# Peptides against a protein of PDB entry 4JHK: the designs that were tried, part 11

Target 1, 212 residues: chain A of PDB entry 4JHK
Amino acid sequence: EDYKIQSFDLETQKLLKTALKDPGSVDLEKVSSVIVDQSLKDQVFSREAGRICYTIVQAEAKQTNGSVFRRNLLNRLQQEFKAREETRKRSTQEWVCLVSFICNIFDYLKVNNMPMVALVHPVYDCLFRLAQSDALKNEEEVDCLVLQLHRIGDQLEKMNVQLMDELFNLLRDGFLLQEDLSSMGRLLLLEILEFRAGGWKLSDTAQKYYYS

## One batch from the design tools (peptide; aimed at target 1 R70 F81 L119)

Design b1_p20_2_s4 (made by RFdiffusion4, then SolubleMPNN; from b1_p20_2, 7 letters changed)
Fold by OpenDDE base, seed 3:
Structure b1_p20_2_s4 (fold): chain B 212 residues (1-212), chain A 20 residues (1-20)
Amino acid sequence: as target 1 above (212 residues)
Amino acid sequence: SMDEELQKLIDEDIEAFLAS
């Protein structure tokens, strides 16, 4: 498998590749820390981090029946989630990377082929934050919101339709009533409203755009 | 098999946080 890890230095790339194939030979706590840190800096990597993490989890389970990596990863994720408002205040870029990372972990790090229930509310909480008026006026946050909903919206709705309804009520109100949206932001909100209304269905072209 | 007990613990902690 090919993983997008070009944003790391060569030494760290080697570490990650080793973790993917032989997790017992590396410090998995360090690996988890490196992945989280880079996910907060690089949105391209953040998008792929979920798949990488899942592979490492499976490799460790298979090799040693261990869960050191997963435990450290989830603990760090919880810490970053709890500090999300501070992160947002410090850097919008890091904030949207955090949201992207959490959403990708939700998407890929499944237990018994099911989403982790523990991540449902944290994901919704992040999306609700992006749906607030002060965030909707920022195109970078709107981009993040819409991208995540395209990727995992259908899965999230299956986990909690009530929260999804509430979220989209906010998005509808933002689209209709908020005056300081950018033109692109308004178009993105309209698109995602229609996307859900259409049953979360993407064209082949759109699929490539969001998942490639 | 993934650690289901860990998931439960994390869920409880996160729910407590969100409820505060």
Scores: peptide ipSAE 0.028, ipTM 0.643, DockQ to the pose 0.083
OpenDDE base, seeds 1, 2, 4, 5: peptide ipSAE 0.028, 0.027, 0.028, 0.024; ipTM 0.651, 0.624, 0.637, 0.615; seed 4 fails the geometry check

## One batch from the design tools (peptide; aimed at target 1 L119 P122)

Design b1_p21_1 (made by RFdiffusion4)
Pose (drawn by RFdiffusion4):
Structure b1_p21_1 (pose): chain A 212 residues (1-212), chain P 21 residues (1-21)
Amino acid sequence: as target 1 above (212 residues)
Amino acid sequence: SWPDLSDYPRAPPLPTPPFPS
């Protein structure tokens, strides 16, 4: 019900609500464009846009059996994904938004009730980037890293365990060996090590230790 | 088609730190 589009221009809210019911009546290329655009600019929307994208994808399949919107969305995201390093230099905020959005799409948009394999390596590409020492020194990026691991970390490991293993080596490495990792960064990494070791769940006691 | 994983510096496995009880 709540797609979290309050950040949008009033005219665009109308455009988006229309695409949910009658995709054929609207420019799905323009629709996908305004969604990707806004997703890089607003944090709340970047971690929630998957809902509205899924609803539109399903609406098109139902109405016209088409997947034009899905296609424009994936290709536009692929372009942002390819330009990820440049976007990171320009704005850490935009970068963490891109990762959150890509990961939200991996979570919501399914293909025959299965995850899109097309996004497996790109998501790992993003999380490995966050696990690097120049990214871990920024609590903003560590926060982004652990958000994705909480949300889709389990699904990702099923698709590829080798990558999740080598990724968590970098997490232990940064935890023990890096000195400009902050206190909050340390708490976040320790919680995610326990989270994964526990099978991608938060124990009652860890809940008490880490979170208010 | 989407690109594969880019190359990133990797680290060997280290012992897991203790978890709070």
Fold by OpenDDE base, seed 2:
Structure b1_p21_1 (fold): chain B 212 residues (1-212), chain A 21 residues (1-21)
Amino acid sequence: as target 1 above (212 residues)
Amino acid sequence: SWPDLSDYPRAPPLPTPPFPS
């Protein structure tokens, strides 16, 4: 399996490749830090980072029955999560990268082939923040919100349907009542409302409407 | 909020990969 790590320098690429194959031979705290740092800068990488993290977790479990990488990864994410409002204030781009990465970790970092219950509330907290009026007016934040809901909305709903209902109430109200949404933002909110209403699937009609 | 992760399994059972190797 190939991993998209070409954005790193060669030394870091070697580190990551070694972590994927022989995690016991590298500093897994450093590996986790490198992955998080890059994910906070590159939203595209954050998806791949989820895959990488999942693989390292499995490799370490098999090799040493350890969880050093996962522990360090989640500790770092906790730190970034706690600082999320400051991050958002400093850079919308970094904020949406953070949300994207947390959501992708939720998507890939399974425990006994199930989502980590511990990540449910942090993920919802991020999505609820994106659903606030001051965020909905920013197309970049709406893009992030809708993208994550497309990716993991069905899983999140299974974990907590009440929170999902509350979240979508905010999205509905934003779509209907908020005056300063961009045209694309409004369109995206409509699409995601229809997406959930359709069982987290797009109907043929909706597919043609939004993506033809 | 971010929960306490101290009680998570040290080495959980190996899950089925969601993507091909």
Scores: peptide ipSAE 0.178, ipTM 0.722, DockQ to the pose 0.056
OpenDDE base, seeds 1, 3, 4, 5: peptide ipSAE 0.148, 0.121, 0.120, 0.178; ipTM 0.707, 0.704, 0.699, 0.723

Design b1_p21_1_s1 (made by RFdiffusion4, then SolubleMPNN; from b1_p21_1, 8 letters changed)
Fold by OpenDDE base, seed 1:
Structure b1_p21_1_s1 (fold): chain B 212 residues (1-212), chain A 21 residues (1-21)
Amino acid sequence: as target 1 above (212 residues)
Amino acid sequence: SFPGVSEFPTAPPLPLPPFPQ
């Protein structure tokens, strides 16, 4: 299977390719660090990173019954999550990359075909932060929020419907009451409100209205 | 806003068969 890792230098590409096929022969702590570092800078890679991480986790489990990669990955994510407000202040781009990556890890690193329960609250915490008034006025943050809800909203609701109701109350209030939303931001909020109301699916009418 | 900071899991996952390619 082909993985989109062309953004890395050749040495790092070789490292990642080896980790995917023979994880016992490489420094998996280094591999996890490289993946997290790149995911914090590149939202496009963040989606691919989830798939790469899943493959490495499975390969290591099969080869050595080990969990060095997963442990280091999640420890690094914990550190970045704890520092999320500082990251947001420093760079909106890095902040939305962090949220995207955490959501992608939630989506791809399942246990027994179920999301990791311990990631539910961290994901909601990120989405609630994006739903605050100071974030809703920033189109980059609204884009991130709506994208993640499109990707994992149905799964996340199944884990905790009460938190999802609270989150969407904030989004509805933002849509109706907040005056400094961009026109695109307001459109995205309306779309995601309709998306959830439709059972996390786009109606034919909505598809034409928002994406034609 | 959502209160508190959550902890990430560090325990190894149960071995899972890879998703069919």
Scores: peptide ipSAE 0.022, ipTM 0.568, DockQ to the pose 0.046
OpenDDE base, seeds 2, 3, 4, 5: peptide ipSAE 0.022, 0.021, 0.022, 0.021; ipTM 0.576, 0.576, 0.574, 0.571

Design b1_p21_1_s2 (made by RFdiffusion4, then SolubleMPNN; from b1_p21_1, 9 letters changed)
Fold by OpenDDE base, seed 3:
Structure b1_p21_1_s2 (fold): chain B 212 residues (1-212), chain A 21 residues (1-21)
Amino acid sequence: as target 1 above (212 residues)
Amino acid sequence: EFPGVSEFPTAPPLPLPPFPQ
């Protein structure tokens, strides 16, 4: 399999490749830290990171029946999650990368072929934060919110429809009532409202209207 | 400021995902 890890230096690439094939031969705490650090800098990588993490988790389980990598990964994410408001104040970019990565872990790191139930509320917490008025006025945060809902909204709704209803109430209010939204922000909110209303899909016509 | 209502899990009490077939 080909993993998109070109953003790392060659030494780190080698480390990751080794972790994917022989996780017992590397420091899995270091591997997890490297993946998280890069994911907090590069939102595009955060998507690939989910797939990488999934593979490492399975490789370790198969090789040693261990869970060192997953433990370290989640511990680091716990730390970042706890500090999310400070992160947001410091850097919007790092904040949206954090949200993106958490959502991607939710998407890829399945348990018994299902999303980890324990991640449901933390993911919703992030999305609700993005749906607050102070965040909706920032197009970068709106982009992140809409992107995650496109990727995992259907899964999240299956886990807790009540929270999804509450979230979308905030989004509708933002779209209709908030004065300082950008034109693009409003367009994105309208699109995601339609996306959910259509069963988490858009027609070809709608796709062309919003994105072409 | 958003207060947050949840903690991020560190050790979910669930088995690892199945290996690909």
Scores: peptide ipSAE 0.023, ipTM 0.576, DockQ to the pose 0.067
OpenDDE base, seeds 1, 2, 4, 5: peptide ipSAE 0.023, 0.021, 0.022, 0.023; ipTM 0.576, 0.566, 0.561, 0.568; seeds 1, 2 fail the geometry check

Design b1_p21_1_s3 (made by RFdiffusion4, then SolubleMPNN; from b1_p21_1, 9 letters changed)
Fold by OpenDDE base, seed 3:
Structure b1_p21_1_s3 (fold): chain B 212 residues (1-212), chain A 21 residues (1-21)
Amino acid sequence: as target 1 above (212 residues)
Amino acid sequence: SFPGVSEHPLAPPLPLPAFPQ
């Protein structure tokens, strides 16, 4: 199976490939740090990172019944999550990358084919932060919010429908009441409202309306 | 915040999960 790791230097690519096949032969702390660091810089990679992380976790479990990689990964996620407000103040780009990465880990890092329950509230916290008025005026944050809801909204709702209802109340309020939304931001909010209302699906007509 | 727009408080930090076997 091919993984999209072309953004790394050759040495790091080899490290990652080795981790995927023989995790016991590499420094899994280093591997986790490299993945997190790149995910905080590149939203596109963050999705692939989720898949990579899942594979490494499974490989280590199978090989040694270990969890060193997962532990290091989650520890780093914990640190970044705790610092999320400072990250947001420093760089919107890094902030949305962090959110994207956390959401992708939630999406891909399944345990017994189930999401990690411990990630549910942190994911919602990130999404709620993006749904605040000071964030909704930033198109980059709205893009991130809507993208994550498209990717994992249905799963999150299954985990906690009450939080999803609260989140979408904020989004509806933002759409209707907030005056300093960009035109694109407003359009994206409307689209995601319809997406959920349609059972986390979008009709062909709606797809053309929003994305043609 | 902008008048009329609701706010939501943020929850506590990410816990390290125990993985179900």
Scores: peptide ipSAE 0.029, ipTM 0.499, DockQ to the pose 0.039
OpenDDE base, seeds 1, 2, 4, 5: peptide ipSAE 0.024, 0.021, 0.019, 0.021; ipTM 0.515, 0.551, 0.550, 0.550; seed 5 fails the geometry check

Design b1_p21_1_s4 (made by RFdiffusion4, then SolubleMPNN; from b1_p21_1, 10 letters changed)
Fold by OpenDDE base, seed 5:
Structure b1_p21_1_s4 (fold): chain B 212 residues (1-212), chain A 21 residues (1-21)
Amino acid sequence: as target 1 above (212 residues)
Amino acid sequence: EFPGVKEFPLAPPLPLPPFPQ
């Protein structure tokens, strides 16, 4: 099976391919750091990174019953999470990549087909930050927020419905009361409000209205 | 404004199914 890793140099591509097939033969700390670094600057890769991470975790568990890769990955995620406000101040693009990556890891690194409980609050904290008034006025942050809720909103709600209710109260208030939203931002908030109200699904009619 | 930073376990155990060696 092939993975989208063309953004890396050939040596790093070889490293990643080896990690996917024979994780015991490479430095898995280095592999994790390379994946995180690239995910923080490339949101398209971030989605693929979740799949890559899952495969490496499974390969290492099968080969050595180890968890070195996952440990290093989660350690790095916590470091980036703690520094998220500084990241946001430095670059909106890096900030939304960070949120996207954490959400993708939540989506792909399941245990017994269930989301990792330890990531629930960190994910919600990121989404709550995107739901603040200073973030809602930035279309790039709204795009990220809505995209993640489309991807993992139903899973997050199952983990904690109270936090989801609180989050959507902020989104509804932003939609109704905030004056400096972009036209597209306001449309996206309305769409995601409708999406959740419809059981995390969009009807064919609504799909055509918002995206056709 | 924004809630305080919350820490999470760095490497929680993942009960993966056993694999043959």
Scores: peptide ipSAE 0.024, ipTM 0.582, DockQ to the pose 0.062
OpenDDE base, seeds 1, 2, 3, 4: peptide ipSAE 0.023, 0.024, 0.023, 0.022; ipTM 0.580, 0.585, 0.582, 0.575; seeds 2, 3 fail the geometry check

Design b1_p21_2 (made by RFdiffusion4)
Pose (drawn by RFdiffusion4):
Structure b1_p21_2 (pose): chain A 212 residues (1-212), chain P 21 residues (1-21)
Amino acid sequence: as target 1 above (212 residues)
Amino acid sequence: SIDSELSEKSWTENAEKEINS
């Protein structure tokens, strides 16, 4: 019900609501463009855009059996993904938004009730980037890292365990060895180590220790 | 550990397959 599009221009809200019901009536290329554009600019929308993207993808399949919107969306995201390092230099905020959005799409947009394998390596590419020492010194990026691990970390490990293992080595390494990792960064990494070791669930006691 | 060129390649190779699935 709530696609979280309040950040949008009033005209665009109409465009988006229309695409949900009648995709054939709207320019799906321009629709996918305004969604990706806004996703890089607004944090709340970046972690929720998957809902509206899925609803539109399903609406097109139902109405016209087409997947043009899905296509435009994936190709535009691939272009942003390819330019990830440049975007990170320009704005950490945009970068964490891109990662949140890509991961939200991996979570919501399924292919025959299965995850899109096309996004497995790209997501790991993003999370490995966050696990680097130059990223871990920024609580903003650590926050982004652990958000994705909480939400899709389990699904990702099923698709590829070797990568999740080597990724969590970097987490332990940064935890023990890095000195400019902050107190909050330490709390966040410790919680995610326990989270994963516990099978991707938060224990009652960890809930008490880490969170208000 | 992670190959960025493979990530782009894998996306290109599998996206159209998944779309037409």
Fold by OpenDDE base, seed 5:
Structure b1_p21_2 (fold): chain B 212 residues (1-212), chain A 21 residues (1-21)
Amino acid sequence: as target 1 above (212 residues)
Amino acid sequence: SIDSELSEKSWTENAEKEINS
């Protein structure tokens, strides 16, 4: 039950550990802000952050029947989402971290063991933005797009198959028609097209790559 | 393809409605 929070200072680590065990004793708004801030800088942490967020949400619900953490988390994420175009212009790295974190929150914060309906359109909006021609030419954005589709594509499709079809039409067109894709970007698009066509099923090797 | 109108609604309020339903 260890969480990867070594990137934070000791005081913040203590805050996070306390939030995980006794959320009622800490400022959950501050906790959510710290997690979001770090997730916008570190895509690797973003995955762990989703797990941390889920644990805090469950702990608060159990302890106080509260939802302060989730409300603050979602409000902050929505603010970042609204500013996504400015973020993308400023830093591709921050933009893909934002997308990654929103997708990870979608993956971990289940409602009655189902994906949160409230996040379906926001997630698709992020993925559609990554599927535009100006984004597909950037390998870092393609990496992010393909990674998220590997992680949550099957869940998203179950929520809205029409949007998934539209998204993959863009990806197919990008793969076939766009001239300024990197070699790796083109390979990644082909791989994800085949991945969906195969029913979103990973090989053992691919599973380790995307989920370890 | 991009539905910004739906995405601009309050995520928190929508989530709360979903959880409490």
Scores: peptide ipSAE 0.537, ipTM 0.859, DockQ to the pose 0.621
OpenDDE base, seeds 1, 2, 3, 4: peptide ipSAE 0.528, 0.534, 0.533, 0.527; ipTM 0.856, 0.856, 0.856, 0.856

Design b1_p21_2_s1 (made by RFdiffusion4, then SolubleMPNN; from b1_p21_2, 13 letters changed)
Fold by OpenDDE base, seed 2:
Structure b1_p21_2_s1 (fold): chain B 212 residues (1-212), chain A 21 residues (1-21)
Amino acid sequence: as target 1 above (212 residues)
Amino acid sequence: MVDRELAIKNFEELAPLELNA
């Protein structure tokens, strides 16, 4: 498989490539730290990071029956999650990167081909935070929210439909009632409302409307 | 609504499992 790691220096690229193939030969704590650090700076990388993490987890399990990488990864993620409000205050960009990364880890880091139950509430907590009025007025946060729901909304709903209903109540209220939404933000909220209503798929009509 | 404390607890409870794995 080809992984998009061109944003790293050559030495780090080598480290990551080695971790993917021979995780027992590298410092997996360092690898996890590098991946998390980059994911917190680059939202685009966060998607790839999820895939990379899954591969390393599988490789380590196969090679040594170990879970050092996953443990370090999740421990770091716990720390970042706990500090999420401070992160949001410091930088919206870092905050949405954090959310993206958590969601992508949820998406890729499966256990027996199932989402990790322990990540369900943390993911919802992040999405609920993005659905608050102070966040909905920020287009960057709305972009993140809608993107994650497109990617993992169906999976999250399967894990907890009640929380998803509550989340979408907030989104509907935001769309209908909040006055300081950007034009694009309002459009995105409408789209995601329709997306879920369509069974987490875009109808032909919606596809033409939003992407023609 | 999401219980933030519960969310953190659930996430933290994963650590012992991972450490013991």
Scores: peptide ipSAE 0.039, ipTM 0.647, DockQ to the pose 0.606
OpenDDE base, seeds 1, 3, 4, 5: peptide ipSAE 0.037, 0.038, 0.032, 0.038; ipTM 0.632, 0.586, 0.602, 0.639

Design b1_p21_2_s2 (made by RFdiffusion4, then SolubleMPNN; from b1_p21_2, 16 letters changed)
Fold by OpenDDE base, seed 1:
Structure b1_p21_2_s2 (fold): chain B 212 residues (1-212), chain A 21 residues (1-21)
Amino acid sequence: as target 1 above (212 residues)
Amino acid sequence: MVDRELAIETFEKYSPIELNA
């Protein structure tokens, strides 16, 4: 399979390619750190990173029954999550990349074909942060919020419907009451409200209206 | 709202368990 790793230098590309096929022959701690670092800079890559991570986890499990990569990945993820407020203060772009990455890991890294329970609350915490008034006024953060809910909202709801209800109460309040939303931000909130109300699906006409 | 401290604790609590699954 092909993976979008062109943003890395040639040596790192080789490292990643080797990790995907023969994880036992590389430093998997280094591999995990490289993936996380790039995911915090490139939101597009963060999505690809989920697939890459899944593949490496499967490859290592199959090759050695090991979990060195996953352990290091999750440890780093935990560190970044704990520092999320400082990250947001430093850079909105890095913050939305972090959220995207956490959500993508939730989406791709499953245990016994189920989402990792350990990631449920961290993901919700990130989404709740994006749903605060100071974040909703920033279209970049709204874009991130809506994108993640499109990708993993149905899965998250299955894990904890009460938290999802609380989250969407905030989103409805933002849509109805917050005055400093951008026009697009308000439209996106309406769309995601409709999306969930429709069972995490959009009609063909709605899809065309919001995303044409 | 999500309790942020609980969120962190949950991550820490379940990560080791699920790594061994």
Scores: peptide ipSAE 0.025, ipTM 0.624, DockQ to the pose 0.894
OpenDDE base, seeds 2, 3, 4, 5: peptide ipSAE 0.026, 0.028, 0.025, 0.025; ipTM 0.634, 0.632, 0.608, 0.625; seeds 2, 3, 4, 5 fail the geometry check

Design b1_p21_2_s3 (made by RFdiffusion4, then SolubleMPNN; from b1_p21_2, 13 letters changed)
Fold by OpenDDE base, seed 4:
Structure b1_p21_2_s3 (fold): chain B 212 residues (1-212), chain A 21 residues (1-21)
Amino acid sequence: as target 1 above (212 residues)
Amino acid sequence: MVDRELSIKNFEELAPVELEA
C-alpha cells in the first residue's frame, strides 16, 4: 500500500515507512509523536494518519504481539484532548485538526473490527464543544463539526444514540435560535440535520443541492 | 489482540461528557 507522507522530510518518511513494515526496528514513541504533531497541523493528513496508525498497530501486533505504538499514540491523544480548550484558545486551526484527528483515529483504529469504546466520550465531547454557541459562530468550527459527523456519525451513533440525540438537539437549537450564525453555517447545520434524519445518507438530489 | 484496559480506563476518566447547561 502507498501512504501519503510526502509532507514529511526524507528522514521522517524513512522512519514512517520502516514503522509500517518493521515496527520493532524503530522508536515507536517517536513515530507516534511525529504522526500526532503533523496531524495537529494538517487536517487533511489526519485522515491518512488514521490509516497509517492502524497499519502500524497491526504490524506490531503481528511482529511481537505488542502494543507500544498504540499505547503511546493514545497517551499523546489523551494529553492533547485534556488540553483542548487551551488549544482552541491558541489556534482554531489546531483545535479543528485535533478534533479531526481524534475522529479519524476513532474511525480507523479499531480492535477486532470494533471502535474503541475509550474514544466514544472524547469524540462526543469534541463534537459537543463544536456545537456550543461560541463555536457555531465560527465557520471553521462548523465545517469541522459537519465533516466529522459525515465521516463517523453513523458509527458514533451506534456507540451511544442518547448522546447523539443530545448533540443534534444542540444543532437544531443552533440552527433555529442562534442569530449570529453565518449563512453558510446555518445551511451546513440544516444539511447535517437532514443527513442524520435520512439515516446518515443524502439522496443524490439533496447532495447536489447542498454541495454542487 | 491488544491490551486496552489501561488506556480505556484512563481516557474515560479524562473525558467527562460536557453538556450545555
Scores: peptide ipSAE 0.044, ipTM 0.600, DockQ to the pose 0.093
OpenDDE base, seeds 1, 2, 3, 5: peptide ipSAE 0.028, 0.026, 0.034, 0.042; ipTM 0.629, 0.607, 0.639, 0.712

Design b1_p21_2_s4 (made by RFdiffusion4, then SolubleMPNN; from b1_p21_2, 15 letters changed)
Fold by OpenDDE base, seed 2:
Structure b1_p21_2_s4 (fold): chain B 212 residues (1-212), chain A 21 residues (1-21)
Amino acid sequence: as target 1 above (212 residues)
Amino acid sequence: MVDRELAVENFERNSPLELNA
């Protein structure tokens, strides 16, 4: 498989490639930290990072029946999650990267073909934060929120439908009641509301409404 | 692929709601 790691220096690329093929021969704590650090800076990479992480987890499990990488990864994620409000205050970009990364890990890093239960609440917490009024007024945060819901909303709902209902109540209220949304923000909220209502897909009618 | 510009245009044209820039 080909992985998009060209953004790293050559030494780090070598490290990652080795981790993907022979995880037992590298420092997996370092590998996890490198992946997290880059994911917090590059939202595009964060999606690829999910795939990379899954591959490393599988490779380590197969090679040594170990879980060192996953443990270190999740520990680092927990640290970043705890500091999420500080991160948001410091940098919206880093904040949305964090959310994106957590969501992508949820999407890709499955156990026995099932989402990790431990990530359900952290993911929802992030999405709920994005659904607050102070976040909905920021188009970058709305973009992130809607993107994640398109990607993993159906999976998240299966894990906890009550939380999803609560989340979408906030989104509905934001769409209807909040006055300082951008036109794009309001559009995105409407679209995602309809997206869920349509079973996490756009109907032909909706497709024409938005994109024809 | 999602066309954001077209989506905004259609939304403004078809939505009965007033939108803020």
Scores: peptide ipSAE 0.033, ipTM 0.528, DockQ to the pose 0.014
OpenDDE base, seeds 1, 3, 4, 5: peptide ipSAE 0.023, 0.031, 0.019, 0.021; ipTM 0.411, 0.536, 0.393, 0.474; seed 4 fails the geometry check

